# Peptides against a protein of PDB entry 5ZK1, part 23

Target 1, 52 residues: chain A of PDB entry 5ZK1
Amino acid sequence: KREVRLMKNREAARECRRKKKEYVKCLENRVAVLENQNKTLIEELKALKDLY
Target 2, 52 residues: chain A of PDB entry 5ZK1 as posed
Amino acid sequence: KREVRLMKNREAARESRRKKKEYVKCLENRVAVLENQNKTLIEELKALKDLY

## One batch from the design tools (peptide; made by RFdiffusion4, then SolubleMPNN)

Design b2_p14_5_s2 (from b2_p14_5, 8 letters changed)
Fold by OpenDDE base, seed 4:
Structure b2_p14_5_s2 (fold): chain B 52 residues (1-52), chain A 14 residues (1-14)
Amino acid sequence: as target 1 above (52 residues)
Amino acid sequence: DELKKLLEELEKLK
């Protein structure tokens, strides 16, 4: 009984760490896309302002 | 499942 509980706890802890790593990677990818889009939009707005 | 959907949505924005 004790060994099965310790095994299940280790499995749950591995799964929790996996899910956290996937979540952080999703956020990092979203930040990188948004930072690139924001940079492009700021450059386009500057180029438009320099034409008028 | 939810994290996979979010990753697929982020790939569509690249």
Scores: peptide ipSAE 0.021, ipTM 0.494, DockQ to the pose 0.077
Fold by OpenDDE base, seed 1:
Structure b2_p14_5_s2 (fold): chain B 52 residues (1-52), chain A 14 residues (1-14)
Amino acid sequence: as target 1 above (52 residues)
Amino acid sequence: DELKKLLEELEKLK
């Protein structure tokens, strides 16, 4: 009985670490996309202002 | 969109 509880706890801890790593990677990718989109929009707004 | 795919992946991790 004790060994099965320790095994299940180790499995749950591995799964929590996996999900956290995937979540951080998804946030890093989202930040990179948003930073690139924001840069492009600023450059487009600058180009429009330089025409007038 | 890449942003939409990233949001869908993020929702699956909750």
Scores: peptide ipSAE 0.025, ipTM 0.501, DockQ to the pose 0.263
Fold by OpenDDE base, seed 3:
Structure b2_p14_5_s2 (fold): chain B 52 residues (1-52), chain A 14 residues (1-14)
Amino acid sequence: as target 1 above (52 residues)
Amino acid sequence: DELKKLLEELEKLK
């Protein structure tokens, strides 16, 4: 009984670390996309303001 | 499952 609980806890801890790593990678990718989009929109807004 | 969906949605934004 104790060994099975320790095995399940180790598996749950591995899965929790995996999910956290995937979530961080998802956020990093989202930040990179949003930063690039925001940069492009700022450059477009500057180019439009320089026309007036 | 939910994190995979979020990754697939982010891949569509590239």
Scores: peptide ipSAE 0.022, ipTM 0.504, DockQ to the pose 0.078
Fold by OpenDDE base, seed 2:
Structure b2_p14_5_s2 (fold): chain B 52 residues (1-52), chain A 14 residues (1-14)
Amino acid sequence: as target 1 above (52 residues)
Amino acid sequence: DELKKLLEELEKLK
């Protein structure tokens, strides 16, 4: 039936959007962690250089 | 699911 195909397409489109949102959130969290680690390493490197 | 594997790999890198 046409209605069953339209329902399945709507479900697949919802699942695709959900997965994309989760992937983007994971990338954003990874970027934030790496940016914070890089900032900390730069600050530590600066503090070490200011001792000599 | 390929996207699930990529999410699991990114989480292991933290």
Scores: peptide ipSAE 0.021, ipTM 0.479, DockQ to the pose 0.096

Design b2_p14_5_s3 (from b2_p14_5, 9 letters changed)
Fold by OpenDDE base, seed 4:
Structure b2_p14_5_s3 (fold): chain B 52 residues (1-52), chain A 14 residues (1-14)
Amino acid sequence: as target 1 above (52 residues)
Amino acid sequence: SELEKLEAELAKLA
């Protein structure tokens, strides 16, 4: 019984670390997309202002 | 997973 509980705890700890790594990667990708979109919108706004 | 769905949506916005 004790060994089975220790095995399940090690498995849960591996899964928790995996999910945390995936979550950080998803946030990094979201930041990169938003930074690129923001840069493009700022450049478009500058180009529009330069027409007036 | 829900994370895989979010990654796939982000890949469509890039």
Scores: peptide ipSAE 0.025, ipTM 0.511, DockQ to the pose 0.078
Fold by OpenDDE base, seed 1:
Structure b2_p14_5_s3 (fold): chain B 52 residues (1-52), chain A 14 residues (1-14)
Amino acid sequence: as target 1 above (52 residues)
Amino acid sequence: SELEKLEAELAKLA
């Protein structure tokens, strides 16, 4: 039936948008962690350089 | 999901 195909397409489109939102959130969290780690490592390297 | 596992691993590194 045409209506069942349209329903399944709407469900698949909702699931695709959900997965995309979750993927973007995972990337945003990864960027925030890496930026913080990079900042800490730069500060540690600077502190070590200032000892010599 | 695999994404939920990755989010949980990232949350342990923060």
Scores: peptide ipSAE 0.026, ipTM 0.516, DockQ to the pose 0.076
Fold by OpenDDE base, seed 3:
Structure b2_p14_5_s3 (fold): chain B 52 residues (1-52), chain A 14 residues (1-14)
Amino acid sequence: as target 1 above (52 residues)
Amino acid sequence: SELEKLEAELAKLA
């Protein structure tokens, strides 16, 4: 009984770390997309201001 | 999964 509980706890801890890593990667990708979109919009706004 | 849905939504915005 004790060994089975320790095994299940180790598996749950591995799965928790995996899910956290995937969630962080999803957030990092979202940040990269938003930063690129923001950069493009700032460059377009600068180009528009340079016309006036 | 919920993560696969979020990844698919992000891929549409890239």
Scores: peptide ipSAE 0.025, ipTM 0.513, DockQ to the pose 0.073
Fold by OpenDDE base, seed 2:
Structure b2_p14_5_s3 (fold): chain B 52 residues (1-52), chain A 14 residues (1-14)
Amino acid sequence: as target 1 above (52 residues)
Amino acid sequence: SELEKLEAELAKLA
């Protein structure tokens, strides 16, 4: 039936939007971790440079 | 899923 195909298409579109949202959230978390690690390493390098 | 693998790799870096 046409209605069953339209329902399956709406479900697939909801799942595609969900997967995209989770992927963006994973990237945002990775960026936040890497930015914090980079900040810490830069501060440690500055502190080491200021000792000499 | 591939996303769950990426989340598990991130959890090892935190």
Scores: peptide ipSAE 0.026, ipTM 0.510, DockQ to the pose 0.086

Design b2_p14_7_s1 (from b2_p14_7 with P1M L14E)
Fold by OpenDDE base, seed 3:
Structure b2_p14_7_s1 (fold): chain B 52 residues (1-52), chain A 14 residues (1-14)
Amino acid sequence: as target 1 above (52 residues)
Amino acid sequence: MLPPPPPLPPPPPE
């Protein structure tokens, strides 16, 4: 009984760390995309304001 | 315009 509980806990802890790493990577990618989109929109808005 | 990024996965259970 004890060894089976320790095995299941090690598996659950590996899966929890995997899911946390994937979630952080998804946030980092989302931030990078939004920062690049924001930069492009600011540059486009500046270029449009410099034409009028 | 790039498509919106996919929805975030749910946070890991605490």
Scores: peptide ipSAE 0.030, ipTM 0.608, DockQ to the pose 0.665
Fold by OpenDDE base, seed 5:
Structure b2_p14_7_s1 (fold): chain B 52 residues (1-52), chain A 14 residues (1-14)
Amino acid sequence: as target 1 above (52 residues)
Amino acid sequence: MLPPPPPLPPPPPE
């Protein structure tokens, strides 16, 4: 009984770490895209304001 | 027990 519980806990902990790593990578990619889009929009808004 | 991480967001549009 004890060894089976320790094995299941080790498997659950491995899967939890995998899912967390994938989630963080997805958030990092989303942040990088949004930061680039925001930078472009700010530069376009600045260029438009400097024309008028 | 920590709650499971939220579901993966969809990938950013390319």
Scores: peptide ipSAE 0.027, ipTM 0.561, DockQ to the pose 0.067
Fold by OpenDDE base, seed 4:
Structure b2_p14_7_s1 (fold): chain B 52 residues (1-52), chain A 14 residues (1-14)
Amino acid sequence: as target 1 above (52 residues)
Amino acid sequence: MLPPPPPLPPPPPE
């Protein structure tokens, strides 16, 4: 029936939006971690260069 | 396949 196809499409669209939101959150967390690691490594490299 | 994230921006100049 047409109604069952429309229901399944609405469910698939909700799941697609959920997966997109989770993916963006995962990328934001990965960026924040990599930015912090990069900052620390640059500070360590400066401290090592100031000793020589 | 999702596209790879863009490269990180350079840190701000201290």
Scores: peptide ipSAE 0.022, ipTM 0.500, DockQ to the pose 0.039
Fold by OpenDDE base, seed 1:
Formats: sequence, C-alpha cells, structure tokens
Structure b2_p14_7_s1 (fold): chain B 52 residues (1-52), chain A 14 residues (1-14)
Amino acid sequence: as target 1 above (52 residues)
Amino acid sequence: MLPPPPPLPPPPPE
C-alpha cells in the first residue's frame, strides 16, 4: 500500500511539472506576441500623430 | 494584424 501511494505521487508530480512547463511556454509566447503588437501600434500611432 | 493568440490553458493545480 505505501509503495503504490509513493508511485502515484511521483507520477502526479511529473505531470504537474510538465503542465507547468507548457503553461509557462504558452505565457512566454503570448507576451512576445503582445509586446510586438504593442510596439507596432505605438509606431503607427506616432506616425499618424506626426502627419497632423 | 496577427489574430490574438488562443486563450491560455488554466493553471495546473498546486
């Protein structure tokens, strides 16, 4: 009984670390896309303000 | 304009 609980805990801990790594990678990709979009929008807004 | 990225998955349970 104890060994089965330790095995299940090790499996759950591996899966938790995998899901956390995938979530962080998804956040990093989203931040990079949003930072690029924000930069482009600021440059477009500046170019429009310099025309008027 | 690139489409917005898909919604983030829910955080893993602690």
Scores: peptide ipSAE 0.023, ipTM 0.571, DockQ to the pose 0.679

Design b2_p14_7_s2 (from b2_p14_7 with P4A L14E)
Fold by OpenDDE base, seed 2:
Structure b2_p14_7_s2 (fold): chain B 52 residues (1-52), chain A 14 residues (1-14)
Amino acid sequence: as target 1 above (52 residues)
Amino acid sequence: PLPAPPPLPPPPPE
């Protein structure tokens, strides 16, 4: 009984670490996309301001 | 059209 509980805990801890790594990677990808969009919008706003 | 950012996954359960 004790060994089965320790095995299940190790499996749960591996899955928790996997999910956390995937979550961070999704956040990093979202940040990179939003930063690029924000840069483009700032450049477009600057170009528009330089025309008027 | 700007590419849509990837959807946020739900926070991992603690």
Scores: peptide ipSAE 0.123, ipTM 0.744, DockQ to the pose 0.732
Fold by OpenDDE base, seed 1:
Structure b2_p14_7_s2 (fold): chain B 52 residues (1-52), chain A 14 residues (1-14)
Amino acid sequence: as target 1 above (52 residues)
Amino acid sequence: PLPAPPPLPPPPPE
């Protein structure tokens, strides 16, 4: 009984760490895309303001 | 139009 509980806990902990790593990687990719989009929009807004 | 950023995954289970 104890060995089965320890095995299930180790499996659950491995899956939790995998899901957390995938979640963080998706957040990092989203931040990189949003930062690039924000820079481009700020540069476009500056270029438009420099024309008027 | 700029491409939409990828959707957020659901939060990891606690």
Scores: peptide ipSAE 0.115, ipTM 0.734, DockQ to the pose 0.825
Fold by OpenDDE base, seed 4:
Structure b2_p14_7_s2 (fold): chain B 52 residues (1-52), chain A 14 residues (1-14)
Amino acid sequence: as target 1 above (52 residues)
Amino acid sequence: PLPAPPPLPPPPPE
């Protein structure tokens, strides 16, 4: 009984770490895209202000 | 055209 509980806990802990790593990687990719979009929009807004 | 941002991740694991 004890060994089976310890095995299940180690498996659950591995899965929790995997899911957390995937979640962080998805956030990092979203941040990188949004930062690049924001930079482009700021540059476009600057170019428009330089026309008026 | 700028690429759409990736879809929102699922909520963090509990």
Scores: peptide ipSAE 0.114, ipTM 0.729, DockQ to the pose 0.635
Fold by OpenDDE base, seed 5:
Structure b2_p14_7_s2 (fold): chain B 52 residues (1-52), chain A 14 residues (1-14)
Amino acid sequence: as target 1 above (52 residues)
Amino acid sequence: PLPAPPPLPPPPPE
């Protein structure tokens, strides 16, 4: 009985760490896309201001 | 058009 509880706890702890790592990776990917979009929009706004 | 950023996943359960 004790060993089965410890095994289930280790599995749950591995799954919790996996979910947290996946969440952070999704945030990092979103930040990278938003930073690239923001850079492009700033460059387009500069190019438009240089035309007027 | 730049690709839309992926949707935020729900926070992991505590």
Scores: peptide ipSAE 0.121, ipTM 0.742, DockQ to the pose 0.749

Design b2_p14_7_s3 (from b2_p14_7 with P1M L14P)
Fold by OpenDDE base, seed 1:
Structure b2_p14_7_s3 (fold): chain B 52 residues (1-52), chain A 14 residues (1-14)
Amino acid sequence: as target 1 above (52 residues)
Amino acid sequence: MLPPPPPLPPPPPP
């Protein structure tokens, strides 16, 4: 009984760490895309303001 | 313009 509970806990902890790593990678990719989009929009807004 | 990235997956349970 004890060893089966310890095995299940180790499996759950491995899965939790996997899901956390995947979630962080999705956040990092989203931040990189949003930072690039924000930079482009700021440059476009500056170019438009320099024309008027 | 690149399309917006898909919605983030829900956070893992604690």
Scores: peptide ipSAE 0.033, ipTM 0.611, DockQ to the pose 0.720
Fold by OpenDDE base, seed 5:
Structure b2_p14_7_s3 (fold): chain B 52 residues (1-52), chain A 14 residues (1-14)
Amino acid sequence: as target 1 above (52 residues)
Amino acid sequence: MLPPPPPLPPPPPP
């Protein structure tokens, strides 16, 4: 009984760490895309303001 | 419990 509980706990802890890593990577990618889009929009807005 | 991952962004417009 004890060994089976320790094995299941180790598997659950591995899966928890995997899900956390995937979630952080998804957030990092979303931040990088939004930062790039925001930079482009700021540059376009500046170029439009320099024309008028 | 971790929050669900955010929905994937729509692909950038072409």
Scores: peptide ipSAE 0.024, ipTM 0.549, DockQ to the pose 0.091
Fold by OpenDDE base, seed 2:
Structure b2_p14_7_s3 (fold): chain B 52 residues (1-52), chain A 14 residues (1-14)
Amino acid sequence: as target 1 above (52 residues)
Amino acid sequence: MLPPPPPLPPPPPP
């Protein structure tokens, strides 16, 4: 009984770390996309202000 | 369980 509980805990801890790593990578990719979109919008707004 | 990140907004129109 004890060894089965320790095995299940080790498996659950590995899966928790995997899911956390995937979630962080998803957020990093999202930040990179939003930063690029924000940069483009700032450059477009600057170009429009330099025309008027 | 971590909640999924919300969807990205659509890109601005060109």
Scores: peptide ipSAE 0.023, ipTM 0.539, DockQ to the pose 0.136
Fold by OpenDDE base, seed 4:
Structure b2_p14_7_s3 (fold): chain B 52 residues (1-52), chain A 14 residues (1-14)
Amino acid sequence: as target 1 above (52 residues)
Amino acid sequence: MLPPPPPLPPPPPP
């Protein structure tokens, strides 16, 4: 009984770390896209202000 | 036009 519980806990801890790593990678990708979109919108807003 | 980022997965349970 004890060894089976310790094995299941090690498996659950590996899966938790995997899911956390995937979640962080998805956040990093979203941040990079939003930063690039924000940069483009700031450049477009600057170009529009230089016309008026 | 960059494609929209994929939807975020739900946060892992604590």
Scores: peptide ipSAE 0.038, ipTM 0.629, DockQ to the pose 0.474

Design b2_p14_7_s4 (from b2_p14_7 with P1M P3A L14P)
Fold by OpenDDE base, seed 3:
Structure b2_p14_7_s4 (fold): chain B 52 residues (1-52), chain A 14 residues (1-14)
Amino acid sequence: as target 1 above (52 residues)
Amino acid sequence: MLAPPPPLPPPPPP
């Protein structure tokens, strides 16, 4: 009984670490996309201000 | 048109 509980806990802890790593990677990708979009929008706004 | 970033996954369980 104890060994089965320890095995299930180790599996749950591995899955929790996997999900946390995937979540962080998704945040990093989202930050990179938003930073690039923000940079592009700032450059477009500068180009529009230089025309008027 | 740049696609919106994918939705955030649900937070990991505690």
Scores: peptide ipSAE 0.122, ipTM 0.733, DockQ to the pose 0.845
Fold by OpenDDE base, seed 5:
Structure b2_p14_7_s4 (fold): chain B 52 residues (1-52), chain A 14 residues (1-14)
Amino acid sequence: as target 1 above (52 residues)
Amino acid sequence: MLAPPPPLPPPPPP
């Protein structure tokens, strides 16, 4: 009984660390996409202001 | 056209 509980706890702890790493990677990917979109929108706004 | 960023996953449970 004890060994099975310790194995399940180690598996749950591995899965928790995996999910945290995946969440951070999803945030990093979202930041990179939003930064690139923001840069493009600033460049477009600058080009529009330079026409008037 | 840049695709919208994917929706944020819910934070992992503590």
Scores: peptide ipSAE 0.116, ipTM 0.732, DockQ to the pose 0.751
Fold by OpenDDE base, seed 1:
Structure b2_p14_7_s4 (fold): chain B 52 residues (1-52), chain A 14 residues (1-14)
Amino acid sequence: as target 1 above (52 residues)
Amino acid sequence: MLAPPPPLPPPPPP
């Protein structure tokens, strides 16, 4: 009984760490895309303000 | 026009 509980806990802990790593990587990629889009939109807004 | 980034995955279980 104890060994089976320890095995299941180790499996659950491995899966939790995997899911956390994938989630963080998705957040990092989303931040990089949003920062690039924000820079482009700020540059477009400056170019439009310099025309008027 | 750049497409919006994909939706966030659900948070990992605690």
Scores: peptide ipSAE 0.111, ipTM 0.720, DockQ to the pose 0.825
Fold by OpenDDE base, seed 2:
Structure b2_p14_7_s4 (fold): chain B 52 residues (1-52), chain A 14 residues (1-14)
Amino acid sequence: as target 1 above (52 residues)
Amino acid sequence: MLAPPPPLPPPPPP
C-alpha cells in the first residue's frame, strides 16, 4: 500500500511539472504576440501623427 | 490582419 501511494505521488508530481511548463510556454508565446502587436500599433500611431 | 493571441490556458491545478 505505501509504495503504490509513493508511485502515484511521483506520477502526479511529473504531470504537475509538465502542465506548469506548458502553461509558461503558452504565456511566453502570448507575451511575444502582444509585444509585437503593441509595437506595430505604436509605429502606426507614430506614422499617423507624422502625417498630420 | 493581426491574428488575436491564443486563449490563455486554465491555471495549472495546485
Scores: peptide ipSAE 0.115, ipTM 0.731, DockQ to the pose 0.760

Design b2_p14_8_s1 (from b2_p14_8, 6 letters changed)
Fold by OpenDDE base, seed 1:
Structure b2_p14_8_s1 (fold): chain B 52 residues (1-52), chain A 14 residues (1-14)
Amino acid sequence: as target 1 above (52 residues)
Amino acid sequence: EYVKKLEEKIKKLE
């Protein structure tokens, strides 16, 4: 039936949008962690350089 | 587009 195909397509489109949102959030979190780690390492290197 | 910018940013921070 046409209706069953339309329902399956709507479900697949919802899942695709969910997976894309989860992937974007994963990338944003990874960027935030790496930027914070880089900042901390730069601050530690600066503190070491200011000591000697 | 935004996803590619995030992937490129990660690749520069690693």
Scores: peptide ipSAE 0.541, ipTM 0.897, DockQ to the pose 0.901
Fold by OpenDDE base, seed 3:
Structure b2_p14_8_s1 (fold): chain B 52 residues (1-52), chain A 14 residues (1-14)
Amino acid sequence: as target 1 above (52 residues)
Amino acid sequence: EYVKKLEEKIKKLE
């Protein structure tokens, strides 16, 4: 009984670390995409203002 | 801390 509980705890701790790493990577990618989109929109708005 | 900073940054860019 004890060894099976320790094994399951080790597996759950590995899965928790995996999920946290994936979540951080998802947030970093979302920030990078939104920063690039915002930059492009600001550059387009500047180009439109420079025409008028 | 780092995760919260990323979440706050996303919330400001949306």
Scores: peptide ipSAE 0.544, ipTM 0.897, DockQ to the pose 0.911
Fold by OpenDDE base, seed 4:
Structure b2_p14_8_s1 (fold): chain B 52 residues (1-52), chain A 14 residues (1-14)
Amino acid sequence: as target 1 above (52 residues)
Amino acid sequence: EYVKKLEEKIKKLE
């Protein structure tokens, strides 16, 4: 029936939007972690350089 | 695309 195909398409479109939102959130979190690690390492290297 | 910009930023931080 046409109605069942339209329902399945709406469900698939909702799932595709959900998966895209989760993937973006994972990338944003990975960027935030790597930026914080890079900042910490630069601050540690600066502190070591300021001792000599 | 925003996703491509995030992926490029990750590749520069690794």
Scores: peptide ipSAE 0.539, ipTM 0.895, DockQ to the pose 0.872
Fold by OpenDDE base, seed 2:
Structure b2_p14_8_s1 (fold): chain B 52 residues (1-52), chain A 14 residues (1-14)
Amino acid sequence: as target 1 above (52 residues)
Amino acid sequence: EYVKKLEEKIKKLE
């Protein structure tokens, strides 16, 4: 009985670490996309301003 | 801590 509980705890801890890593990667990708979109919009606004 | 900083950064960029 104790060994089965320790095994299940190790599996749950591995799954928790996996889910956390995937969530962090999702957030990092969202930040990278939004920062690139904002950079492009700022560059486009600057190019439009340099025409006037 | 790092997760919260990412979430706060997303909330400022949206």
Scores: peptide ipSAE 0.535, ipTM 0.896, DockQ to the pose 0.847

Design b2_p14_8_s3 (from b2_p14_8, 5 letters changed)
Fold by OpenDDE base, seed 4:
Structure b2_p14_8_s3 (fold): chain B 52 residues (1-52), chain A 14 residues (1-14)
Amino acid sequence: as target 1 above (52 residues)
Amino acid sequence: SYVKELEERIKKLE
C-alpha cells in the first residue's frame, strides 16, 4: 500500500513539472510572436512615414 | 514570478 502511494505521487509530480514546462514554453512563444508582429508593424509604419 | 511576468507581457502586446 505505501509503495503504490509513493509511485502515484512521483507520477503526479512528473506530470505537474511537464505541464508547467509546456505552459511556460507556450507563453514564451506567444511573447516572441507578438513582439515580432509589433516590430514588423512599427517598421511598416516607419517606411510609410519616410515616403512622405 | 516568471510566469506572471510573461502573462503581463502578453497582455501589453495584445
Scores: peptide ipSAE 0.567, ipTM 0.901, DockQ to the pose 0.885
Fold by OpenDDE base, seed 2:
Structure b2_p14_8_s3 (fold): chain B 52 residues (1-52), chain A 14 residues (1-14)
Amino acid sequence: as target 1 above (52 residues)
Amino acid sequence: SYVKELEERIKKLE
């Protein structure tokens, strides 16, 4: 009985670390997309200001 | 899964 509980705890801890790594990767990708979009919009706004 | 839904939403913005 004790060994089965320790095995299940190790499996749950591995799955928790996997889910955390995937969630962080999704946030990093979202930040990179938003930073690139923001940079492009700022460059477009500068180019529009230089026309007036 | 919530992670797959986030990945699909990011892919639509790239």
Scores: peptide ipSAE 0.034, ipTM 0.565, DockQ to the pose 0.120
Fold by OpenDDE base, seed 1:
Structure b2_p14_8_s3 (fold): chain B 52 residues (1-52), chain A 14 residues (1-14)
Amino acid sequence: as target 1 above (52 residues)
Amino acid sequence: SYVKELEERIKKLE
């Protein structure tokens, strides 16, 4: 029936939007971790350079 | 951006 196809399409579109939001959140979290690690490493490198 | 500021800081340490 046409209605069952429209229902399945709406469900697939909801799931696609959910997966996209989860992927973006995973990327945002990874960027935040890498930016913090880079900040720490730059501060450590600066402290080492200030000793010599 | 914060990333560009970090890249500029790294470039000053090299």
Scores: peptide ipSAE 0.027, ipTM 0.557, DockQ to the pose 0.085
Fold by OpenDDE base, seed 5:
Structure b2_p14_8_s3 (fold): chain B 52 residues (1-52), chain A 14 residues (1-14)
Amino acid sequence: as target 1 above (52 residues)
Amino acid sequence: SYVKELEERIKKLE
C-alpha cells in the first residue's frame, strides 16, 4: 500500500511539473507573438506619421 | 485543457 501511494505521488508530481512547463511555454509564445505584432504596428504608425 | 486552448489561440495569430 505505501509504495503504490509513493509511486502515484511521484507520477502526479511529474505531471504537475509537465503541465507547468507547457503553460509557461504557451505564455512565452503568446508574449513573443504580441511583442512582434506590437513592434509591427508601431513601425507602421511611424511610417504613416513620416508621410505627413 | 486550458493549455491546449491557449496553444490553438496562439497558432491562429501566427
Scores: peptide ipSAE 0.033, ipTM 0.566, DockQ to the pose 0.127

Design b2_p14_8_s4 (from b2_p14_8 with E1S I3V K11A)
Fold by OpenDDE base, seed 5:
Structure b2_p14_8_s4 (fold): chain B 52 residues (1-52), chain A 14 residues (1-14)
Amino acid sequence: as target 1 above (52 residues)
Amino acid sequence: SYVEELEKRIAELE
């Protein structure tokens, strides 16, 4: 009984770490996309301002 | 999963 509980806990902890890693990777990708979009919009706004 | 839904939504914005 004790060993089975320890194995299940280790498995649950591995799965929790996996899900956390996937979530962080998703946030990192979202940040990279938003930073690129913001950079492009700032460059476009600058180019528009430099025309007037 | 919520992660898979977010990954799909990010891929639509790239």
Scores: peptide ipSAE 0.033, ipTM 0.567, DockQ to the pose 0.119
Fold by OpenDDE base, seed 2:
Structure b2_p14_8_s4 (fold): chain B 52 residues (1-52), chain A 14 residues (1-14)
Amino acid sequence: as target 1 above (52 residues)
Amino acid sequence: SYVEELEKRIAELE
């Protein structure tokens, strides 16, 4: 029936949007971790350079 | 940007 196809399409579209939101959140978290790690490493390298 | 600030700080260490 047409109605069942439209319902399945709406469910698939909701699931696609959910997966996209989760993927973006994983990327944002990875970027924040890498930026913080880089900041810490640069600060540590600076502190080492200032000792010698 | 934050990346450009990090790149400048790296270049000061080299």
Scores: peptide ipSAE 0.026, ipTM 0.588, DockQ to the pose 0.075
Fold by OpenDDE base, seed 1:
Structure b2_p14_8_s4 (fold): chain B 52 residues (1-52), chain A 14 residues (1-14)
Amino acid sequence: as target 1 above (52 residues)
Amino acid sequence: SYVEELEKRIAELE
């Protein structure tokens, strides 16, 4: 029936939007961690260079 | 690590 196909499409579209939102949030968190780690490593490398 | 946990969660969405 047409109604069952429209329902399944709406469910699939909701799930696709959910997965995309979760993926973006995981990427944002990964970027924030990597930016902080990179900042710390650059500061440590500068401090080491200033000792020699 | 926290990064490895995020990478696992990303891989579960693909």
Scores: peptide ipSAE 0.034, ipTM 0.567, DockQ to the pose 0.057
Fold by OpenDDE base, seed 4:
Structure b2_p14_8_s4 (fold): chain B 52 residues (1-52), chain A 14 residues (1-14)
Amino acid sequence: as target 1 above (52 residues)
Amino acid sequence: SYVEELEKRIAELE
């Protein structure tokens, strides 16, 4: 009985770490996309201002 | 202008 509880806890802890790593990776990818979109919009706004 | 306010806020983030 004790060993089975320790095994299940180790499995749950591995799964929790996996899910956290996947969530961080999704956030990092979203930040990189938003930073690139912002940079492009800023460059477009600067170019539009330089025309007028 | 609204654009100049955005440009200032952007320059603070670079």
Scores: peptide ipSAE 0.024, ipTM 0.558, DockQ to the pose 0.047

